# Designs tried in a protein design run: peptides against a protein of PDB entry 4XPM. Part 152

Target 1, 160 residues: chain A of PDB entry 4XPM
Amino acid sequence: VMLHSKNVKGFLENTLKPYDLHSVDFKTSSLQSSMIITATNGGILSYATSNNDVPKNSINEINSVNNLKMMSLLIKDKWSEDENDTEEQHSNSCYPVEIDSFKTKIYTYEMEDLHTCVAQIPNSDLLLLFIAEGSFPYGLLVIKIERAMRELTDLFGYKL
Target 2, 67 residues: chain B of PDB entry 4XPM
Amino acid sequence: DIKGTIAFDTHGNVIESTGVGSQRIEDIGDLSKVTLDAEGFAQVQGDSLLVHLYKRNDITLAVYTSA

## One batch from the design tools (peptide; made by RFdiffusion4, then SolubleMPNN)

Design b2_p24_2_s1 (from b2_p24_2, 12 letters changed)
Fold by OpenDDE base, seed 5:
Structure b2_p24_2_s1 (fold): chain B 160 residues (1-160), chain C 67 residues (1-67), chain A 24 residues (1-24)
Amino acid sequence: as target 1 above (160 residues)
Amino acid sequence: as target 2 above (67 residues)
Amino acid sequence: LEELHNEILKEIYSEEFPKYKLVY
């Protein structure tokens, strides 16, 4: 089974949208990035970014992608460590969740001034990763990624 | 009148904040320890503001008012 | 207060994501 990157990218682009509440005067920025990466190596299978001001094929675009690669690898490593650490799994940075009888965990990680959230797609070799500005609340970010994950059931159990 | 709000989850992480609530995120630590009544409500008097608490579905809403 | 809580929840969980379909 082949994962079509373009189809995944379209999904990820839709996850970038901000929250704009009307009941209270609260709105967020768009996610900076949304990615699906491999749990094994932290390699990026697909990604979307809200910063589209960079000219295509420019050196700045390359640097931006390289930065994403670095972040994905670092987050993957931290995730891997936490998956082998019972104490970390019981910290406030870990949210055990269940989607359609499938269990997974959502982790929040501070990356410099950015707020990140990562979760293994249940029983798969894939991680879903959101990167947001520091102003994006972690609690809301967790809700967002959980809801997004619920729409990725076709990837549950996906192995590379 | 509402001076601000904070909504937070069971992990103490913010879901939303507005007004004075945005400047009082540190209150979550204490607010999370407040005993709620059977309906999920409580009130806590602060320095110059009254905090109204309501929790349902693992989300706590704190509303700051002058009275 | 309860009503406001309900409205916030409604707005947060009103976000919809298009279903991803795997192509074999």
Scores: peptide ipSAE 0.648, ipTM 0.949, DockQ to the pose 0.782
Fold by OpenDDE base, seed 1:
Structure b2_p24_2_s1 (fold): chain B 160 residues (1-160), chain C 67 residues (1-67), chain A 24 residues (1-24)
Amino acid sequence: as target 1 above (160 residues)
Amino acid sequence: as target 2 above (67 residues)
Amino acid sequence: LEELHNEILKEIYSEEFPKYKLVY
């Protein structure tokens, strides 16, 4: 089984798009970042960022990647803790969800001024992670990641 | 006339907010406790604004009006 | 109000993502 980074990245790039509601005057920003990371070590398998103006291999890109690595590790650690904490699993920051009979949990985490959302791809060693600006509502972020997760069924059960 | 809206989930987290609703996110705590009728509706008088509530599919919409 | 609720839901859940295909 092959997980093509390019294909995954393309998917993640599509998740970056904002919500633009017309029924009400509400529009979000694009996600700052979207990642698939390992649940074990928080290693980034693939990522996409809304700021694509950074030249590849530039200092700015390196710093950006390093920042993502740091954030992914921190979020993974928090996620790991919460997965072993019944109380945290019943907090308002945890959303149990079921996709095609597969169960997982969506967690929201405040990271400095950013709103983040992470969920284990069901039965897998992978986490899907969204990072958004603070203006992106958590409730909507949860809906977004759930919707995205539904399109990753091929990764359900994926083990490293 | 609608002065603003807040849509929020069962966890009290915002889904969307507009107008005065964006400045009244703190209302969610109280709004979530309002008893809805059989059709999922309620109205709550708050300060100078009337809040119209409707909940379905675990999403509550609050619409703020002047009356 | 109900209509607005429905419209909001429709817009939110209209978001679509291309399905990721794993190569086996």
Scores: peptide ipSAE 0.650, ipTM 0.949, DockQ to the pose 0.770
Fold by OpenDDE base, seed 3:
Structure b2_p24_2_s1 (fold): chain B 160 residues (1-160), chain C 67 residues (1-67), chain A 24 residues (1-24)
Amino acid sequence: as target 1 above (160 residues)
Amino acid sequence: as target 2 above (67 residues)
Amino acid sequence: LEELHNEILKEIYSEEFPKYKLVY
């Protein structure tokens, strides 16, 4: 079974969309980035970004990609540490969730001025990672990533 | 007249905030400790604002009003 | 208040994502 990054990218692009509530006067920005990375080494398998203003193949684009690579590695490392830390798993930054009898955990991490959340796709070697601006509330970010993972059941149990 | 809102989860993290609620995120700590009635409602008086609380499905909504 | 709560929930959970299909 082969994971095709281009097929996943379309899905990730769809996750970038913001919330715009009408029941209350509340709206968010789009996600800055959405990624599928490996749990083993933090390698990026696929990503989407809302920043389309950067010219293609420009130095700025290269720098932005490098930044994503750095963030993915940092988050993977922190995730790995937390998965081996009972106290961190019981903190307010960890959300145990169950999707169709599959269990996983959603972690929220502050990365400088950005709000991030990451979750292992159940029983897989893959992590789903959302990166948002600091104005994007964590509670809503958690809900968003949970909703997204519900549509990734074909990746449950995926091994590299 | 609603002056603002805060919706937050069981971890104390914000789901949404509006109006004066956006300036009172620190209230979540105290609001999360308020005892709700059997229907999930409560009211708390704070400074010049009244906070109306309702919790269902692990989401607490706080609505700030003048009365 | 209860109605507002329900409306908020409805909006949040109305977000839809197209299901990803793995090609075998």
Scores: peptide ipSAE 0.651, ipTM 0.949, DockQ to the pose 0.779
Fold by OpenDDE base, seed 4:
Structure b2_p24_2_s1 (fold): chain B 160 residues (1-160), chain C 67 residues (1-67), chain A 24 residues (1-24)
Amino acid sequence: as target 1 above (160 residues)
Amino acid sequence: as target 2 above (67 residues)
Amino acid sequence: LEELHNEILKEIYSEEFPKYKLVY
C-alpha cells in the first residue's frame, strides 16, 4: 500500500486551522506545522505549514524544511525514549487514548518556545505531529490532535 | 459579571483561558484539588475574586467573578 | 455555569476534519 503525498498533505493543511470560540472570548493562532513522520527514523513523509509566503526553492524554504526535519528527529527521539520509559508514560505529558478500540498515546513536548504534541497512529509506523506557538494551550492541542487522529482510521495498522 | 475563565483537563493543562484567568494559570494546581459536590460544582473564595467550578467529561471550567 | 461549560465543549468538538481515505 502506497501513501499519496498530495492527499495526505491536503489533510494536514486542514489541521492547521485555529480555534475561534464564541462562548468565551478565546481564539488561537493557526498551527505552525502539521506533519506525518516515521516512527523509526523521524523522516517526514508529508507536512503542511501555515506560512506559505516563502518562494519555492528559495534559501528560506530550504531552511524552513531543514528546521522541520531537525524538530521531527528530536521529537521522534523523545517519543522513542518515552515509549520505553514507564515513568514518562504516567507523567502529565502523556495522554493515553482509545479510538474505535485502538489504543495510542499523545505526548506533549516543549521545543524551544513552541508547543508540540505527537501521537503514534494506532498500530502503525507513523507519527502525527503538531507544532504550534507557545500561546496555543497544551490541553487544547491534545484535543485537536485526538480529533484529527479519528479521521485517519485508514492509516491504522499501516506499516512501512 | 465574569472577570475571566480557565478551562483545564485532568492533567492540569489549559484548554482555554480568558480575562483574569489568563493571568492566574497557577491557580490550576489548587483548583484541581477542590472537592466537588455530587453535581460537579464548587465555589472557592480567593482574594477579591470568587471562583465558580464545574467539572464534566474530565474538563473543569473555572469562572472568576467579583462576588 | 453548566450551560457555559456545554457551550465551550460544543464549540471545541465541533471542529471537523475531512476524513482521509487511502487510494488503492
Scores: peptide ipSAE 0.648, ipTM 0.949, DockQ to the pose 0.748

Design b2_p24_2_s4 (from b2_p24_2, 13 letters changed)
Fold by OpenDDE base, seed 3:
Structure b2_p24_2_s4 (fold): chain B 160 residues (1-160), chain C 67 residues (1-67), chain A 24 residues (1-24)
Amino acid sequence: as target 1 above (160 residues)
Amino acid sequence: as target 2 above (67 residues)
Amino acid sequence: LEELHNKILEEIYSESFPKYKLTG
């Protein structure tokens, strides 16, 4: 079983799109970043970012990638701690969900001025991670990641 | 007649907000405690605005009106 | 109010993502 990098990245790029509601006058920004990382070490397997204006191989690009690596590691560590903390699992920052009889949890984390949301792909060694601006509501971010997770059933049970 | 809206989930987190609702996110704490009728509706008078509540599928919509 | 609630939900949950297919 193999993960195809281009296919995964393409999927993540599609998750970046914002909400633009018409029933009410409400819209969001695009996600800043979308990633699949390892639950074991927080290593980035694939990522997509909304900012494509950074020149290739520039210092800004390097800093951006390094920042993503740092955030992914920090979020993985926090996730790992919470998975072993019953009180944190009962906080308003934790959403137990079930997809096709598979159970997982969605966590929201404030990272500086950013809103983040992370969830383990059910029974897998992988985490799906969304990073958004602080203006992106957590409730909507949770819905977004849950909807995205439903399209990743082929990764359920994936082991490294 | 609508002055604003707040939609929020069972965890008290915002799904969307518009108008005056965007400036009254702190109302969620109290609104989440309001007892709804059998159809999922309630009305709460707050300040000069009337708040209309409707909950279905674990999502509460609060609509702010002047009356 | 109920109609507005339903419209909001329909918009939110109308979001779709291409199904990821694993190969290998």
Scores: peptide ipSAE 0.662, ipTM 0.951, DockQ to the pose 0.795
Fold by OpenDDE base, seed 4:
Structure b2_p24_2_s4 (fold): chain B 160 residues (1-160), chain C 67 residues (1-67), chain A 24 residues (1-24)
Amino acid sequence: as target 1 above (160 residues)
Amino acid sequence: as target 2 above (67 residues)
Amino acid sequence: LEELHNKILEEIYSESFPKYKLTG
């Protein structure tokens, strides 16, 4: 079994799309980035970013691969800490979920002015990470990453 | 007439917000404590708006109306 | 109200992602 970088990146690119509801007048921006990183050291295995030509409003916005690397490492460290902290696992920033009998946790983290969400792909050495603008609601971000995770069953149990 | 909406999860995090609801995110703290009836409904009188609540599948929808 | 609730959820969960497949 082999991971194909092109296929992984293609999947991540599809996760970037925004929500545009019609039942109520609500829409989001696209995700700034979507990544699969290693749970061991926060190294980026694959990533996709919105190639938005909109002028930069903040220095804190993701605009480079180097920034992504830094954020992935920081989020991995926070995730690792929380996985060893019972109190943090019971906070409103942690969502225990089950997909096809596989258990994992979804964490939300505010990184400067960005909204982030991270989850371990069940039984794997991989983390799925979404980074969005501050206007993207956390509750919806959690739903999005859960839905995406459901389509990554082939990666369940993947070990480096 | 609907003046706005807020949908939020059991953790108190927003799923969506519209209209006046977008300016009343702080209401979630109080709304999450409201006792719902057997069918999952409740109404809460606000400062000038009536809030209609419905919860199903662990997601609460708050609809703000003038009456 | 109930109908609106259901419509919102239906829209949110109608989002689909192409399933990622590994190759042998």
Scores: peptide ipSAE 0.662, ipTM 0.951, DockQ to the pose 0.766
Fold by OpenDDE base, seed 5:
Structure b2_p24_2_s4 (fold): chain B 160 residues (1-160), chain C 67 residues (1-67), chain A 24 residues (1-24)
Amino acid sequence: as target 1 above (160 residues)
Amino acid sequence: as target 2 above (67 residues)
Amino acid sequence: LEELHNKILEEIYSESFPKYKLTG
């Protein structure tokens, strides 16, 4: 079954929203980017970004997309390495999670000054990737992506 | 009377921080090693601040107060 | 302290996302 690009992008756009707590005076920025990429080659299937103030088809937009492509590829490579490394899977950068009896892992990666986390959509060829500013705490980022993953059950088991 | 807070998970990663807690993220290393009572509480005296700890559901909350 | 802990968790986990539908 082919993914509906509009639906996927809409979902990713909804994940960009920040946390704004009231029990304590704590607020995050919006996610910089949210993506679904392929686990095979790190190709971007869909993405959303909080910065849409760049003219379309401009060199700046192209560079921005190219940067996302580069980051996605790098993160995919790191993820692939970690998935084949028992030691890395037991590090504090790896969170084993279970959603509706499906198991996956959430990895946190620092990319320059950005905080990222990535998780394989259970039993699928897809990875969900969040990119946030360095001020976005990793613990909260992990919670966010886990919560988002719970809403992607239709993609569980999806193969390219 | 709260001067700040830090919430962190079992991996030592921050979930939230406020006030003086935002400036004391490095405390997590020591706070994570504190022995909690049967109810999940503890208190740790700092240099000038008292840290109140509570852990449940694998999330530890540290509340900083002056006393 | 316990109450504050619970409130924080409640706020964090109150976040919801519209469920993605593969078809539509």
Scores: peptide ipSAE 0.662, ipTM 0.951, DockQ to the pose 0.734
Fold by OpenDDE base, seed 2:
Structure b2_p24_2_s4 (fold): chain B 160 residues (1-160), chain C 67 residues (1-67), chain A 24 residues (1-24)
Amino acid sequence: as target 1 above (160 residues)
Amino acid sequence: as target 2 above (67 residues)
Amino acid sequence: LEELHNKILEEIYSESFPKYKLTG
């Protein structure tokens, strides 16, 4: 079983799309980034970013990737700590969810002025991570990542 | 006329907010404690605005109106 | 109010993602 880099990246790119509601006058920005990282080391397996106006291989692109690496590592560490903390799992920042009888948890983390949420792909060594602007509501971000997770059933149980 | 809205989940986190609701996110703490009727409805008078509440599927919608 | 609630939910959950398929 292999993770095809282009296929994964394509999926993540599709998760970046914003909400634009019409029943009420509410819209969000696109996600800043969407990533699949390893639960073990916080390494980025695949990522997508909404800001694609940076020239390829430029110093700015390198810096942005480095920033993503830093954030992914920090979030992975926080996630690992929370997974071993019963109190944190009962906070309002933790959403236990069930997808097709598979259980996982969605955590929300504020990273400076950014809103992030992360969830372990059920029974896998992988984490799905969304990073959004601070204007992106956490409740909606949680819904978004849950919806995305439901389309990743092929990755349930994936081990590195 | 609707002056604003706040939709929030059972964790008290915002799903969406519009109008005056966007400036009244702090109301969620109190709104989440309001007892709803058997059909999921409630009304709360706050300052100059009336808040209409409806909860279904673990999502609460607060609609702010003048009356 | 109920109708508006339902409309909001409909819009939010109308978001769809193409299912990811493994390769190999």
Scores: peptide ipSAE 0.662, ipTM 0.951, DockQ to the pose 0.792

Design b2_p24_3_s1 (from b2_p24_3, 11 letters changed)
Fold by OpenDDE base, seed 4:
Structure b2_p24_3_s1 (fold): chain B 160 residues (1-160), chain C 67 residues (1-67), chain A 24 residues (1-24)
Amino acid sequence: as target 1 above (160 residues)
Amino acid sequence: as target 2 above (67 residues)
Amino acid sequence: MLLKPSTNIDWSAPFDPQPLLDRL
């Protein structure tokens, strides 16, 4: 079964939700952005943003999308470099994970004042990318993206 | 008398924090070096707080209490 | 800025410290 474009967008929107632990006093902000991009060239296939107050087709929307495109490309390039660097794969920025017998890696990158996390969807040409504020802890961001990938099994093995 | 907590992973990255723990993220470097017992527990005397360490399933929880 | 060395992660649920806190 393959996820429809509408379902992917809705899924990404749901990933924006903040972490709120009710047992203790801990809460995060919403993710700034959540994206599915190509591992080949960093092209955006689907995205969601927390700022939903921007009118469609406005200059502000265009600027925000352009910013996402820039960040996507930069992160893809860094990811590509790290995937070809054994030393970087053994750094603290790299989390090897296994999801249902499929192996992948989660990378954390700081971009300006933002905390980002990227992971290749197992056996696919796709990357899942989370962008959060600097207050969002990296350890939790890693957990969040892993859990998200576990729900994207329909995209496992997807090739362009 | 819990003053705060820090949960962090094996990379030293924060998972979550509460209370005074949110202001003591820099302690992770030292806390990660503490020798734990066979059950994954330790206690460390800090500045003015006692730190209770629990490590399980690649997550370390530091609990700050008065003592 | 790039972050430090790697480890394997298998996360089943968000971490809730309350059960451990209750033991204190």
Scores: peptide ipSAE 0.323, ipTM 0.885, DockQ to the pose 0.109; fails the geometry check
Fold by OpenDDE base, seed 3:
Structure b2_p24_3_s1 (fold): chain B 160 residues (1-160), chain C 67 residues (1-67), chain A 24 residues (1-24)
Amino acid sequence: as target 1 above (160 residues)
Amino acid sequence: as target 2 above (67 residues)
Amino acid sequence: MLLKPSTNIDWSAPFDPQPLLDRL
């Protein structure tokens, strides 16, 4: 399946869904945001947000998007720094993973009261970014983003 | 008999928690040091609760029980 | 909290973690 703007948007919207394990009394909130951004500039290629109450093209939507742009840029910058820092790559904030023989890293970053994780889509100029509330456990967030990346094989190797 | 649970990864990050486990996230540091048997099981006494540890696929599940 | 390993470990599984682990 080709991942163009509409398909990617729908995919990201699906990633917002909360976990409800049922087997135990555990349920998360929805992700606040899910984004694919450029690794070079932190530009947003696609995004989804759980805030569906904001009217489209409203000032509030613009502000929300601007906030996402700010966060994406900041996280991209931190990610870029960490990718150039051996010590950071060996910290507990970094999860080396392998997907279909492609290596990548998942980073967890605390941003204000939010829990975030970001990972380079393997061999690509793209980052997948999840933003969640502080109540969303990091360990679960990492699992979530890894699973999501496994569904983005069409973007592996994508270069700008 | 289960009072709560904590599931955590090899980095000590929580995956999920329930019941009293949600209030005992700080236990992960000590729980991560517990020696498990070949099947990935252990039991440890923590104050008034017994903790049953299960590790599989790099995920550790701690189950808190009254005994 | 002080944790101590049990010297009398019951390996019976009163709780099956696999369903949870499978869902994680």
Scores: peptide ipSAE 0.223, ipTM 0.876, DockQ to the pose 0.030; fails the geometry check
Fold by OpenDDE base, seed 5:
Structure b2_p24_3_s1 (fold): chain B 160 residues (1-160), chain C 67 residues (1-67), chain A 24 residues (1-24)
Amino acid sequence: as target 1 above (160 residues)
Amino acid sequence: as target 2 above (67 residues)
Amino acid sequence: MLLKPSTNIDWSAPFDPQPLLDRL
């Protein structure tokens, strides 16, 4: 199984788009970031961010990327702990889901003032990670990441 | 007549909220305990507002109207 | 907050949540 970085990057960029409900006055902000990371060490394989106001190759960009690396590692570590903790898997922060007979879990984590969701891509060594502002509802974030995973069937079973 | 809405999942997490519903997120704890009829419907009154509850596909929608 | 069940249902203007739920 091969990871096609260009196609994945474009997909992640599309996930950043805000949710706009036209039937009621409800609209979210864009996701701050969307990432595919390794479940083994939290390394970023691909990412997209809505913070486009930073010049490329600038010190500010480097700091921003480093911040993403730090957050991804912290979330991966928490995820790893929860995957080995029965009580955490039965908390309100864990959503067991099934996609085409493949089972996985979606976790919600609060990080500082941000709302995050992470899920293992079924039978893979990869995690999908969404980071949003605190105003982004967790329930909607879970739905968003589940729908995104359903579009990543080519990555099911991906091993490093 | 709708003053606001709250949609929430089986974990009690908000999916979306509008109007007065955005200021009544704390109601989810009580609303989640309400017994619904066979069609997944209930009505409950809280303070000055009437709440219409709908549950379908594991999502509960609370609609706030005048009492 | 203590919530009280209501027995009065007005079907003259029914609310259908399904279109909204489908978009969530």
Scores: peptide ipSAE 0.223, ipTM 0.877, DockQ to the pose 0.030
Fold by OpenDDE base, seed 1:
Structure b2_p24_3_s1 (fold): chain B 160 residues (1-160), chain C 67 residues (1-67), chain A 24 residues (1-24)
Amino acid sequence: as target 1 above (160 residues)
Amino acid sequence: as target 2 above (67 residues)
Amino acid sequence: MLLKPSTNIDWSAPFDPQPLLDRL
């Protein structure tokens, strides 16, 4: 089963929404970016950003996309290294999870002042990547990305 | 009287915080070491506040109260 | 009176501490 690109884009846009707990005084910022990238090359298959005020096809948009490409590549590389490092897989930066009997790992990475979270979509060649401000708690970010992955079952097992 | 809260995971990472809890994230190190009863509950006297700990499904909630 | 965790909390959902707070 394959998700239509438009549907994936819309899904990623929805993941940008901030966490706002109405019962108590706690809220987050929106995610800066949400992406599906290839585990092989870190290529961006789909993405969403919270800054939607940039005109399409403008130089500013291009620069923004280039920044995303850079970040995705860096995170993919780190992820790839960690997937081959048992020590890193047992650090606080790694969350082994199971979704509908499929196993995957969620990694948290600090990138400058940003909080990032990446996870392989189970049994696939795809990674889901969240980029948030430094104020976004890692524990919540992990929960958020896990929940997002649970909605991407159509991509489980997807091979390039 | 509730002064604040911290929710954190088994890795010691914050999930959410409120009130004085937001200023006491460093307490997680000590709170994570507290022994809970069979129902996932404990009470710990802090510096000036009582901390009520609840844990279920790998999430710990620390509630700071005056008593 | 002994405090206990609330059994009414869905810990798998986005965590809302309020139901527990209400029991204090």
Scores: peptide ipSAE 0.303, ipTM 0.884, DockQ to the pose 0.085; fails the geometry check

